# Peptides against a protein of PDB entry 3MAZ: the designs that were tried, part 92

Target 1, 99 residues: chain A of PDB entry 3MAZ
Amino acid sequence: VLNPMPACFYTVSRKEATEMLQKNPSLGNMILRPGSDSRNYSITIRQEIDIPRIKHYKVMSVGQNYTIELEKPVTLPNLFSVIDYFVKETRGNLRPFIC
Target 2, 99 residues: chain A of PDB entry 3MAZ as posed
Amino acid sequence: VLNPMPACFYTVSRKEATEMLQKNPSLGNMILRPGSDSRNYSITIRQEIDIPRIKHYKVMSVGQNYTIELEKPVTLPNLFSVIDYFVKETRGNLRPFIA

## One batch from the design tools (peptide; made by RFdiffusion4, then SolubleMPNN)

Design b2_p26_5_s3 (from b2_p26_5, 13 letters changed)
Fold by OpenDDE base, seed 2:
Structure b2_p26_5_s3 (fold): chain B 99 residues (1-99), chain A 26 residues (1-26)
Amino acid sequence: as target 1 above (99 residues)
Amino acid sequence: SKEEKELEEALDKASERYEKEEEEKK
């Protein structure tokens, strides 16, 4: 049984995610996508603070939780929390891409 | 804020590391 995925999850490649964000920036600037390894994921964002910048983050599935690969790893209980983390920590600068 | 700046730096570093990892992987 599969659990529901965040609305900003798309089965796309890194390249496709980048293109999606560039094509429709008004729909959001953050996408969750499959990682290179099974059960792992990646976050792709497109921020336009000074200039448009595309960045990617690794989200590792660890047991029942997920860890955002940062210098100081952040472990959360589910992918919804992962998305919430990015939204809250950036004070809303990052918004899930919803199309 | 200080916290916000630290987060930005952490995110930047993480993204750079991940990108390098992907380049070496392919």
Scores: peptide ipSAE 0.607, ipTM 0.894, DockQ to the pose 0.812
Fold by OpenDDE base, seed 3:
Structure b2_p26_5_s3 (fold): chain B 99 residues (1-99), chain A 26 residues (1-26)
Amino acid sequence: as target 1 above (99 residues)
Amino acid sequence: SKEEKELEEALDKASERYEKEEEEKK
């Protein structure tokens, strides 16, 4: 079985991703989804540090790499690394949504 | 930690900017 995309990738809209995360928080709190343009993506997260908060991030294809659109952009070699970045930098607070 | 706080602030700002961008497209 080919698995070219991270397990938390779903072809869903921003609204649908939010609903998925809200419905089953025990399955994870981070979804990768298609962006507004081809070859670009978005990350949707639902953190419950104090209260539930939904946030979205832009992931742009740049050459053969991907850049997370932050004030100080983070460039990574593939989408798997993008997911790992969010997991690692939040010390496991963010976990990929696995349905 | 200080590093964690800086990351949190960066993520918050990025999400807010992205949200505004999406609203402008509509």
Scores: peptide ipSAE 0.606, ipTM 0.893, DockQ to the pose 0.822
Fold by OpenDDE base, seed 4:
Structure b2_p26_5_s3 (fold): chain B 99 residues (1-99), chain A 26 residues (1-26)
Amino acid sequence: as target 1 above (99 residues)
Amino acid sequence: SKEEKELEEALDKASERYEKEEEEKK
């Protein structure tokens, strides 16, 4: 039995995620999507600090946990924690895309 | 803050590396 996915998870491509965020920025600026490999995921964000910027991050399944692929990797117990990490670390600048 | 700046830089680098990786796969 699979646990529920975060509300900002969508089965979309990198391109589609970008388009979603661009079309409706008021709905949020962060999407979780399937990665290129099974059991892995990607995060796509659209921040408008100075100018609109699209960025992508790799989230790898490692055992029972998930690792955000940063130079100093961040390992978390579930995908909800991954989303929470991005929200908290950016002090609310990043918000899950909810439609 | 300094910590916030360091995180921003780390995120920027990670995103750039990921993009390069995807381009190399094409």
Scores: peptide ipSAE 0.610, ipTM 0.895, DockQ to the pose 0.858
Fold by OpenDDE base, seed 5:
Structure b2_p26_5_s3 (fold): chain B 99 residues (1-99), chain A 26 residues (1-26)
Amino acid sequence: as target 1 above (99 residues)
Amino acid sequence: SKEEKELEEALDKASERYEKEEEEKK
């Protein structure tokens, strides 16, 4: 019944997402998870550019689109595009966590 | 590159703002 979701989507809490990324960094470093509201989401990443850093981003459902809450917001048509944005803009540094 | 550095800063700031927001909700 559920529409297809990105492969890195997991119904986990912020804490659980952090633990997943720390436990198996070779499987990817980006997780999409439910937000506090039904149609909102959060992105949790674990980047190791200098030292391991855990960061979180708000993805808000706006009409039929999704907006990544950055200082300059990025609006995209679906969650797949949201994941693609993070991958593309970081030139592959961010990769979806595939368990 | 310059663009990569700008994105890095944007991501850092956004994450920090989100963290503060979550603290306020508690």
Scores: peptide ipSAE 0.609, ipTM 0.894, DockQ to the pose 0.823

Design b2_p26_5_s4 (from b2_p26_5, 15 letters changed)
Fold by OpenDDE base, seed 2:
Structure b2_p26_5_s4 (fold): chain B 99 residues (1-99), chain A 26 residues (1-26)
Amino acid sequence: as target 1 above (99 residues)
Amino acid sequence: SAEDKALEEALEKASERFEEEEEKKK
């Protein structure tokens, strides 16, 4: 019924996503999950550049596109592009969590 | 690079704002 979702999408809570990333960092450090409301989503990342840091981002469904809520919002055509954006912009530092 | 630093800063700020928003909902 649902259209294909990125491999790093999991129907988990913020807390659960954090635990997943902490438990198996070798599997990736970025998870896409359901947002607090309807058709919105959230991205949870765990970077270890200096010390482990957990961060969350809001991804809003706008029409047929998605907008990453940054100071300078980024609008993309689909969730796959959203994941690609995080990977490319961080030059591979962020990698989708594949379990 | 300058671009990398700018992105890191933007991501940090965005995450903080989102956290504050979520806390207000609770």
Scores: peptide ipSAE 0.429, ipTM 0.841, DockQ to the pose 0.876
Fold by OpenDDE base, seed 4:
Structure b2_p26_5_s4 (fold): chain B 99 residues (1-99), chain A 26 residues (1-26)
Amino acid sequence: as target 1 above (99 residues)
Amino acid sequence: SAEDKALEEALEKASERFEEEEEKKK
């Protein structure tokens, strides 16, 4: 049984995620997707600050928590918190891709 | 703000590191 996942989670590849964000930027600019390893994930964003930029982040499953691989790693209790982190820290610039 | 710039820089560096890791898997 699969536990609830964030609405912006899609079982897509890095390439597919990039294409999704590029095709429909009005639907959001952040996607959570499966990582290359079993219980890990990746975040793909398309941020338009100066020019459109695609970036990817590693989200490692560590025990019961998840760690966002940033310069200063951030450990959170669930994937919903991971998404919330990106939204809040960017003051809403990043928004979950909902289609 | 200073915090915004710091976050932007951190995100940039993190993304670059991840890209480098992915390249090594090729």
Scores: peptide ipSAE 0.431, ipTM 0.842, DockQ to the pose 0.918
Fold by OpenDDE base, seed 5:
Structure b2_p26_5_s4 (fold): chain B 99 residues (1-99), chain A 26 residues (1-26)
Amino acid sequence: as target 1 above (99 residues)
Amino acid sequence: SAEDKALEEALEKASERFEEEEEKKK
């Protein structure tokens, strides 16, 4: 049993997430999905700065927190905060995909 | 801004590293 998840969480593969974002870009450009291992997650984004670009990020479950695997890792208390981080840091360029 | 540029570069590098990991685990 899982606690409530962010609205942009979908139980989809990397490929499926990519297809979702490509088909309906108006619904958002960021998806949270299960990682390759249990209790870890991945974020898939589709940004259209110059050309459409698909990128993926690793979110590791560490104890009771989550760490976004960046050069300078960012540790946050929950997945909602992880989504919020991506939204705020990109000044709203990234928006959760809401189907 | 300088912060925006730094973040963009950080995200690019992180994505590239993770992409390689996911492909290898298939």
Scores: peptide ipSAE 0.431, ipTM 0.844, DockQ to the pose 0.766
Fold by OpenDDE base, seed 3:
Structure b2_p26_5_s4 (fold): chain B 99 residues (1-99), chain A 26 residues (1-26)
Amino acid sequence: as target 1 above (99 residues)
Amino acid sequence: SAEDKALEEALEKASERFEEEEEKKK
């Protein structure tokens, strides 16, 4: 039985993710993608507050959980929670890219 | 707000560190 992935998950490279966000900003500004190592992921965002800014974050699989690599790491139970974290913490500024 | 600014800085620093780490790989 396969478990579903967040809707904003795409099997794309860092460069491809950046291009996707730049081409269709109305569809969202956050993408979850495979990391360089198995079971790890990366988040790519494109915020446009003052000027467009592309940023990337490391999401490490730790045991049965996932840790967002920030100065003060945030550990969550699943990838859906990871996406939810970015949405809530930015008060909705970040939205999953739905294509 | 002050909280928004703090979060912005935290996210910026994390992104920068990740970029540097990826560049060092291989």
Scores: peptide ipSAE 0.432, ipTM 0.841, DockQ to the pose 0.867

Design b2_p26_6_s1 (from b2_p26_6, 9 letters changed)
Fold by OpenDDE base, seed 1:
Structure b2_p26_6_s1 (fold): chain B 99 residues (1-99), chain A 26 residues (1-26)
Amino acid sequence: as target 1 above (99 residues)
Amino acid sequence: SEEEKKEEQKKIIESSQILKTPSQVL
């Protein structure tokens, strides 16, 4: 049985994620998606303060945890915690894409 | 105001390690 995934997880490519965020920005600005390989993931965000900006982050499966690839990496126990971290660390600037 | 909200968002970007991190190319 597969474990549940965060609501903003979609089995989409980098390009598709970008298109989703562009098409419906009111639904959120953050998508979790499969990585290009293995049990890794990626997060795509779209910020639109002055002009639209797309960014992608790597979320690497390490043992039974996940590490966000940042200058100072952050390790969390599950993908729900990863999403929560993105929301809280950005003080709500990032919101999970829910459709 | 809307401009005030934008300035606040810019402050968040300035203080957030996530938002300051360059996009991963691959």
Scores: peptide ipSAE 0.564, ipTM 0.879, DockQ to the pose 0.622
Fold by OpenDDE base, seed 5:
Structure b2_p26_6_s1 (fold): chain B 99 residues (1-99), chain A 26 residues (1-26)
Amino acid sequence: as target 1 above (99 residues)
Amino acid sequence: SEEEKKEEQKKIIESSQILKTPSQVL
């Protein structure tokens, strides 16, 4: 039994997440999904400015917190905060995929 | 305009740590 998850969390593979985002871009461009390891997660985004671009980010479970793997890693207390950070840091360029 | 929106998005990308980060392999 898990605590509530962000609305853009889906139990999908990297491939499936990519397909979801490309099929319905109007629903958002960011998905949170299980990582290859049990307690880790990944974020898949699809930006379509000039051409479609898919990127994946690591969200590592570290103790009770989560660390976003960036040049300057960002540690946050929960996955909701992680999603919020992705939205705010990109000034709304990234939006959670909601279906 | 839509073109202006794209320009704004490009500016965001250039200044965003997240959007500048290369895609990861997992």
Scores: peptide ipSAE 0.579, ipTM 0.884, DockQ to the pose 0.635
Fold by OpenDDE base, seed 3:
Formats: C-alpha cells, sequence, structure tokens
Structure b2_p26_6_s1 (fold): chain B 99 residues (1-99), chain A 26 residues (1-26)
C-alpha cells in the first residue's frame, strides 16, 4: 500500500483533471494523478497568467525518489516535495487543487 | 497596481522552468 499522498492527488484521467481545474479554478490549479505506467505520476496544471493554459508534466519514480521531467530534471525525495517544488518554483502561481 | 502585478507575473513566467516547459505528451 502506498504511503500517504498529497491532498491534490486524485485518481483521475488527464481529461477529468482538466475538467476539474476548468470547472473550479478557485479551488486551485494543480492536480497530481496516476501516470500511464505503474508507480509513475503526472501533474496537470491550469496556469492563469494572461490566458488559461493546460499543461501536463511527467513525474517518474526513480528508486526511492521522484524526478520531474523538465529540460533540467529535478529529483526530489517524495511527492510532497514535488508539489512543494511546483508551488515555490512558481512563487505561488501554482496552488494544489483542494476540494 | 495592475501594472506592478503584470510585471511580477511576467517575471514569474520568465524565471520559471515549469511555466516555460511545453506540455508533455504522456
Amino acid sequence: as target 1 above (99 residues)
Amino acid sequence: SEEEKKEEQKKIIESSQILKTPSQVL
């Protein structure tokens, strides 16, 4: 059984995550969800600067850590740290979706 | 002010690896 997950984790598809973020933007703009592969995840965001844009990121399980697939990959010890990174790196522009 | 906020938003985008990264095809 998996350890506790971040509050913005939902067992939803890419499409469902997009719809959730579009329907209730006041609840946050970032969702963590299962990836296509076992033990991997994806993050869906709805950035709201200028024009709303939906983007998806891959979070790969590597050993006991997680790597965010970016031009310069970022490796963190757990999914809570991954969410924290998204929040801090964007200076609070991204906020976990909580319903 | 609105101008100050817009300027800050621009700085966030320009400095953020996440926001500059294209959406990934999974």
Scores: peptide ipSAE 0.535, ipTM 0.862, DockQ to the pose 0.683
Fold by OpenDDE base, seed 4:
Structure b2_p26_6_s1 (fold): chain B 99 residues (1-99), chain A 26 residues (1-26)
Amino acid sequence: as target 1 above (99 residues)
Amino acid sequence: SEEEKKEEQKKIIESSQILKTPSQVL
């Protein structure tokens, strides 16, 4: 049993996450999922402006915090904050996938 | 309009560290 997780967290693979986002884009365009290593996570997004584009990001567990792997990494205290950051930094362009 | 929304989204992509970051392969 996991501690409370963001609503857009699903125990799915990279491929499954992509399929979910493709099938129901109206439900959101961002999924949090388990990473390749224990205690790490990945975020899959689907942008649909001109053409659909899938991207994946690493969210690394570092101590009690989480670091988003970017050119300039961003460290946040929990996964809820990570999701919030993705939404706010993109000015709502990204929305958590809720089904 | 939808056209205006798309243009705004493109500008967000240009300015967003997240959206400019290449997809992680490994």
Scores: peptide ipSAE 0.565, ipTM 0.878, DockQ to the pose 0.628

Design b2_p26_6_s2 (from b2_p26_6, 10 letters changed)
Fold by OpenDDE base, seed 2:
Structure b2_p26_6_s2 (fold): chain B 99 residues (1-99), chain A 26 residues (1-26)
Amino acid sequence: as target 1 above (99 residues)
Amino acid sequence: SKEEEEKRKKEIIESSQILSTPSQEF
């Protein structure tokens, strides 16, 4: 049993996450999902600025924290903070996908 | 308006520049 996870966390594959975001864009445009390795995760987003674009980010579990693999990595204390980071950095344009 | 929309888009792009390097596979 996993500890509490962000509301936008779903046990889905990269493909499924993409399909979810494309099917119901009104429910949000960001999904947190299991990574390919143990305690690692991935974030899939579908952001429409000029045209709809799908992007995937790696979130690595490091000790008790999580590091978002970006050009300049960002380390945060929990997955809730990771989601908040994506929302904040995009000034609210990215929103967690809530079914 | 069109102008406001362009400003919004610019703001989003600028604020999320750090997110422009997504992972290739994961």
Scores: peptide ipSAE 0.232, ipTM 0.773, DockQ to the pose 0.551
Fold by OpenDDE base, seed 3:
Structure b2_p26_6_s2 (fold): chain B 99 residues (1-99), chain A 26 residues (1-26)
Amino acid sequence: as target 1 above (99 residues)
Amino acid sequence: SKEEEEKRKKEIIESSQILSTPSQEF
């Protein structure tokens, strides 16, 4: 039995993820995608406060956990927790992109 | 309202500060 992936996970490139978020902002503004290395991932977000801003975060697989590469790295037990972290820390401003 | 929107934006900025250091690649 394979473990499920977050609903906002898509096997897309950085560029493609950016285009998805720009094209349909009503569907969400956060995408989880494969990183350049096996078992690593990236989070692409699009926040519009003053102007639209695209940002990418590195999510590294560390043991059985995942670490979000931030100034102060955050380690979480699974990818669902990673998504939840982004939602929670932005008080809901970031929402998973659901096609 | 204008005031409501400004308050909302400020709130987002404050809560999003922890995400201020994104990766350049990957």
Scores: peptide ipSAE 0.245, ipTM 0.778, DockQ to the pose 0.512
Fold by OpenDDE base, seed 4:
Parts: structure tokens; C-alpha cells; sequence
Structure b2_p26_6_s2 (fold): chain B 99 residues (1-99), chain A 26 residues (1-26)
């Protein structure tokens, strides 16, 4: 039985994710996508504070958890928590892209 | 107001500093 994925998960490339976020910023500014490895993921964001900036984060599958590759890595129990982390840390500036 | 907006932006920037890891190709 497969667990559900976050609503902002799309099987898209880095380039496609960037294009999605640029084309429809009103739908959100954060996408979860497949990473370089089968069990890893990437987060692509388009954060607009002063100017629009695209950034990509590596989310590594570690055992049954997920680690966001930051200067100080953050480990969370599931992908929903990963999305929540990005939302909370930006005080709601980042929102999952819902298309 | 502009003041509120700037305050909000500052708070977001400060809270998001831990997310400043350089974007890499992956």
C-alpha cells in the first residue's frame, strides 16, 4: 500500500518545475519532485521577497525518514512534514503549488 | 502599510536564513 504524496508533488524535472512556478505564481511557489536517485527528492521554490529567486533543495531518504540538505540538516518523519517545515520556517511565504 | 510589509519581509528573511544553502544541480 502506497502512502499518499503531498499535493505539491509532481513527477517533473528541475526545468519543468521552474517553469511551472514562473508561469502560475498564484498557485503556490513550492514543488516537490523526484531527485537524482529513486528514493530521493528535491524541493524547488520560487520565493519572492525583493525579487523572484529560484532555489533547489535536496531531500534525502534516510531509513524511514527524510533529511533536508541544509547547513544544519533537518530530519523529518515523512514528506508531509518536509513540506510543513518549509511553510513554517518562512512563516507562510512558501506555499505548496496546487495545480 | 509599507512599514508592515517591510517588517514582514524582514521577519521572513531572518526565519529563512537556515534555508540559504546554495542551490545545487539535482
Amino acid sequence: as target 1 above (99 residues)
Amino acid sequence: SKEEEEKRKKEIIESSQILSTPSQEF
Scores: peptide ipSAE 0.250, ipTM 0.780, DockQ to the pose 0.498
Fold by OpenDDE base, seed 5:
Structure b2_p26_6_s2 (fold): chain B 99 residues (1-99), chain A 26 residues (1-26)
Amino acid sequence: as target 1 above (99 residues)
Amino acid sequence: SKEEEEKRKKEIIESSQILSTPSQEF
């Protein structure tokens, strides 16, 4: 039994995610993707304040939860909460990429 | 206006400070 994934989840590489965000910025600026290995994930974002900047964040599967690798790690119960965290903390500047 | 735009940008920067440590591995 598999649980549903967030709408901005795509089985793409770091490079592909970057290209997607650059090509269609109007569709969103945040993608959730498989990590380089194992059961972990990565968040790729493209924020444009002064100039476009691509950044990647590690989302580690820890027990029944997920931890976003930040200076001060944040642990959440599921991937939907992870996406919500990025949206709310940036006051809506980050939006899930939907195509 | 330009002033409102700058205010918006500042707000985004401040709220995004918690995301200042990106991963270079994944």
Scores: peptide ipSAE 0.243, ipTM 0.776, DockQ to the pose 0.520; fails the geometry check

Design b2_p26_6_s3 (from b2_p26_6, 13 letters changed)
Fold by OpenDDE base, seed 2:
Structure b2_p26_6_s3 (fold): chain B 99 residues (1-99), chain A 26 residues (1-26)
Amino acid sequence: as target 1 above (99 residues)
Amino acid sequence: TEEEEKERKQKIIESSPILSTPSQEL
């Protein structure tokens, strides 16, 4: 059993995450999911401003922390902080998918 | 308005280090 995970974490594939976000956009537009490698994760978002746009981000486990693979990588102490970062940095445009 | 909201969101996308990052494959 994994340690406590963010509410928007789901053990789903890239495809399933996309489908979840498309099916129920009112529940949020951001999902945290398992990455391709053990201990790594991915975040899938669905922006719907003009047209729906799906994007994926890599969240790499580095020691006891996590690094978001951005142009300028951001390292945070836990996955809860990672989700918080996505919400705050986008000024609420991204919201965790909660069902 | 709806248009203003869309413009606001677009502004965030352009200035966000997250949203400006291209989608990552694999």
Scores: peptide ipSAE 0.537, ipTM 0.871, DockQ to the pose 0.632
Fold by OpenDDE base, seed 3:
Structure b2_p26_6_s3 (fold): chain B 99 residues (1-99), chain A 26 residues (1-26)
Amino acid sequence: as target 1 above (99 residues)
Amino acid sequence: TEEEEKERKQKIIESSPILSTPSQEL
């Protein structure tokens, strides 16, 4: 059994995550969800500045750590750190979706 | 103001390694 997951983790599909973010943008704009492969995850975000824009990021399980697939990959010790990185790196632009 | 906030967010997007990364399809 997996250790505790971040509050913004939901066992939903890419489509469902998108719909959740669209329906209640005031609850946050970032969702962590299962990836296509076992032990991997995806992050879906919905930014709304000029117009709504949906983006997905791959979070790969590597050993006991997690690597965010960016131009320059970032490796962190756990999923809580991954979420924290997304929030802090964007200076609060991204906020975990909490319902 | 709303305009200032949009400008601030745009600057963050442009300088963020996360927000500047294209969406990934799995």
Scores: peptide ipSAE 0.539, ipTM 0.871, DockQ to the pose 0.665
Fold by OpenDDE base, seed 4:
Structure b2_p26_6_s3 (fold): chain B 99 residues (1-99), chain A 26 residues (1-26)
Amino acid sequence: as target 1 above (99 residues)
Amino acid sequence: TEEEEKERKQKIIESSPILSTPSQEL
């Protein structure tokens, strides 16, 4: 049993996450999921501006924090903060997938 | 308008350290 997780967290694969976002874009466009390694996570997003575009990001567990693998990595204290960062930094372009 | 919204989103992508980052394949 995991501690409380963001609402957009689902125990799904990369493929499943992509399918979820494609099937119900009105429910959101961002999913947090387990990474390939223990304690690490991945975020899958689906942007739909000109055409649908799927992207994946690595969220690495580092000590008691989480580091988003960007050109210039961003470290945050918990997964809720990670999701908040994705929403705010994109000015609402990204929204957690809630079903 | 739809066009204006697309332009807004495009600018966000270009300026966002998240959206400008290539997808992680591994």
Scores: peptide ipSAE 0.543, ipTM 0.871, DockQ to the pose 0.631
Fold by OpenDDE base, seed 1:
Structure b2_p26_6_s3 (fold): chain B 99 residues (1-99), chain A 26 residues (1-26)
Amino acid sequence: as target 1 above (99 residues)
Amino acid sequence: TEEEEKERKQKIIESSPILSTPSQEL
């Protein structure tokens, strides 16, 4: 049994995540998914300001924390904090995909 | 307005460490 995961977590591939966001943009624009291996994860977002744009981020498991792969990496204690960071840092531009 | 909102969002993108980071292809 795994610990609770954020509501926007889905066991989907990069391609599937992209399709989910494109199909139902009203449900949110951010998905957390399994990474290429083990305890690592990836976040896929779909912004639609001028035209639709898909982007992917790496969330690496480091010790008991998680590090978001950015120009200046950010380390947080859990995945819930990671999602919160994405929402708050973008002032609500990014919203977890909930279906 | 819609145009002003798009401009506001663009400003957020430029100032956000997240949104300014290039997409990771792997």
Scores: peptide ipSAE 0.543, ipTM 0.871, DockQ to the pose 0.654

Design b2_p26_6_s4 (from b2_p26_6, 10 letters changed)
Fold by OpenDDE base, seed 3:
Structure b2_p26_6_s4 (fold): chain B 99 residues (1-99), chain A 26 residues (1-26)
Amino acid sequence: as target 1 above (99 residues)
Amino acid sequence: SEEEEKRRQKEIIESSPILSTPSQEF
């Protein structure tokens, strides 16, 4: 039995995540996926305002917390909080991709 | 309007530390 993960978590590659977001933009624009190392993750987002914009973020496991690699890093207690942060800080511009 | 919504979203992008952060390749 594995610990629960955010609904937008998928065991997909960077490329596949991009394709998922492009294929069904109405389902959301943010995916959480495995990072290159165990216990680390990446977030892929796709925005389409003028032109499609794909960005990837590193979410690093630090102790019992997670740090989002930003110009000014943000540390949060769990992955659910990480997703919530992305949603709230962008005023809903980012929404978890839910199949 | 759609134009106004796009402008709103662009403003959010500019003000967001998340959305203004360059994509990480590594």
Scores: peptide ipSAE 0.409, ipTM 0.856, DockQ to the pose 0.606
Fold by OpenDDE base, seed 1:
Structure b2_p26_6_s4 (fold): chain B 99 residues (1-99), chain A 26 residues (1-26)
Amino acid sequence: as target 1 above (99 residues)
Amino acid sequence: SEEEEKRRQKEIIESSPILSTPSQEF
């Protein structure tokens, strides 16, 4: 049992997430999933501008917050904020996968 | 237009700390 999670969270593997995004791109292009380590997560995105491109990001549990592993790490208070950051930072280009 | 949107999206990719970050998980 986990606390409330973002709607785009799925208990799927890296491979499964990729397949989900490829199968139904109209449902969104971003998935939050369990990371390789306990309490950590990963985000998989699929962008299709010219050609489809898959990318993965690490979201590390740090204290009571979460840090997105970027060149300049971004720390946020919860996973909902993490998803919001991905959406807003990309000005809507990234949208949570809602199935 | 579609072309304008593509250009906009590419600009976002280039300027976004998220989208400019290389894919990684491990």
Scores: peptide ipSAE 0.416, ipTM 0.860, DockQ to the pose 0.645
Fold by OpenDDE base, seed 4:
Structure b2_p26_6_s4 (fold): chain B 99 residues (1-99), chain A 26 residues (1-26)
Amino acid sequence: as target 1 above (99 residues)
Amino acid sequence: SEEEEKRRQKEIIESSPILSTPSQEF
């Protein structure tokens, strides 16, 4: 039984994610995608305040949890919590891309 | 104003542990 994935999860490459965010910024600015390994993920964001900026983050599967690779890593119990963290931490600046 | 909001957003970005982290290029 497969657990549901966040709505902003897409099986796309880094390049494809960037293109998606660029083409339809009104739909959101954050995508969750497969990482280098099968159990790891990456998050691509596109912020557009002054100029467009693309950034990528590593979300590493650690046991049954997920760790966001930051200077001070943040570990969360599931991918929904990871997305929630990105939204809440940025006070809504980041929004899941819903297409 | 729009300028004030943009400034506030920039401040959030700079103070955020997430947004202040450099992009993972490799």
Scores: peptide ipSAE 0.408, ipTM 0.856, DockQ to the pose 0.612
Fold by OpenDDE base, seed 5:
Structure b2_p26_6_s4 (fold): chain B 99 residues (1-99), chain A 26 residues (1-26)
Amino acid sequence: as target 1 above (99 residues)
Amino acid sequence: SEEEEKRRQKEIIESSPILSTPSQEF
């Protein structure tokens, strides 16, 4: 039994995610993807204010929750909450990539 | 305006713990 994933989740590599965001920036600037490890994930974002800037974040599976690797780690109950956190905390600056 | 929007975005980035975090993945 598999649980549904956020709409911005794609089974792509770091490179592919970067290319997707670069090709269609109007569709969003944030992608959730498989991490380098089995049960972990990564989030790739593309900021474009002055010049394009790509950043990657680690989302670690810890027990029944997920921890976003930040200076001050944030733990949330599921991946949907993780995406919501990125959107709301940045006041909409980050938007899930939907194609 | 476009410039005002850019300023707003930069302020969000500067004040956001998420956007202030350097790119990481090991």
Scores: peptide ipSAE 0.404, ipTM 0.855, DockQ to the pose 0.587

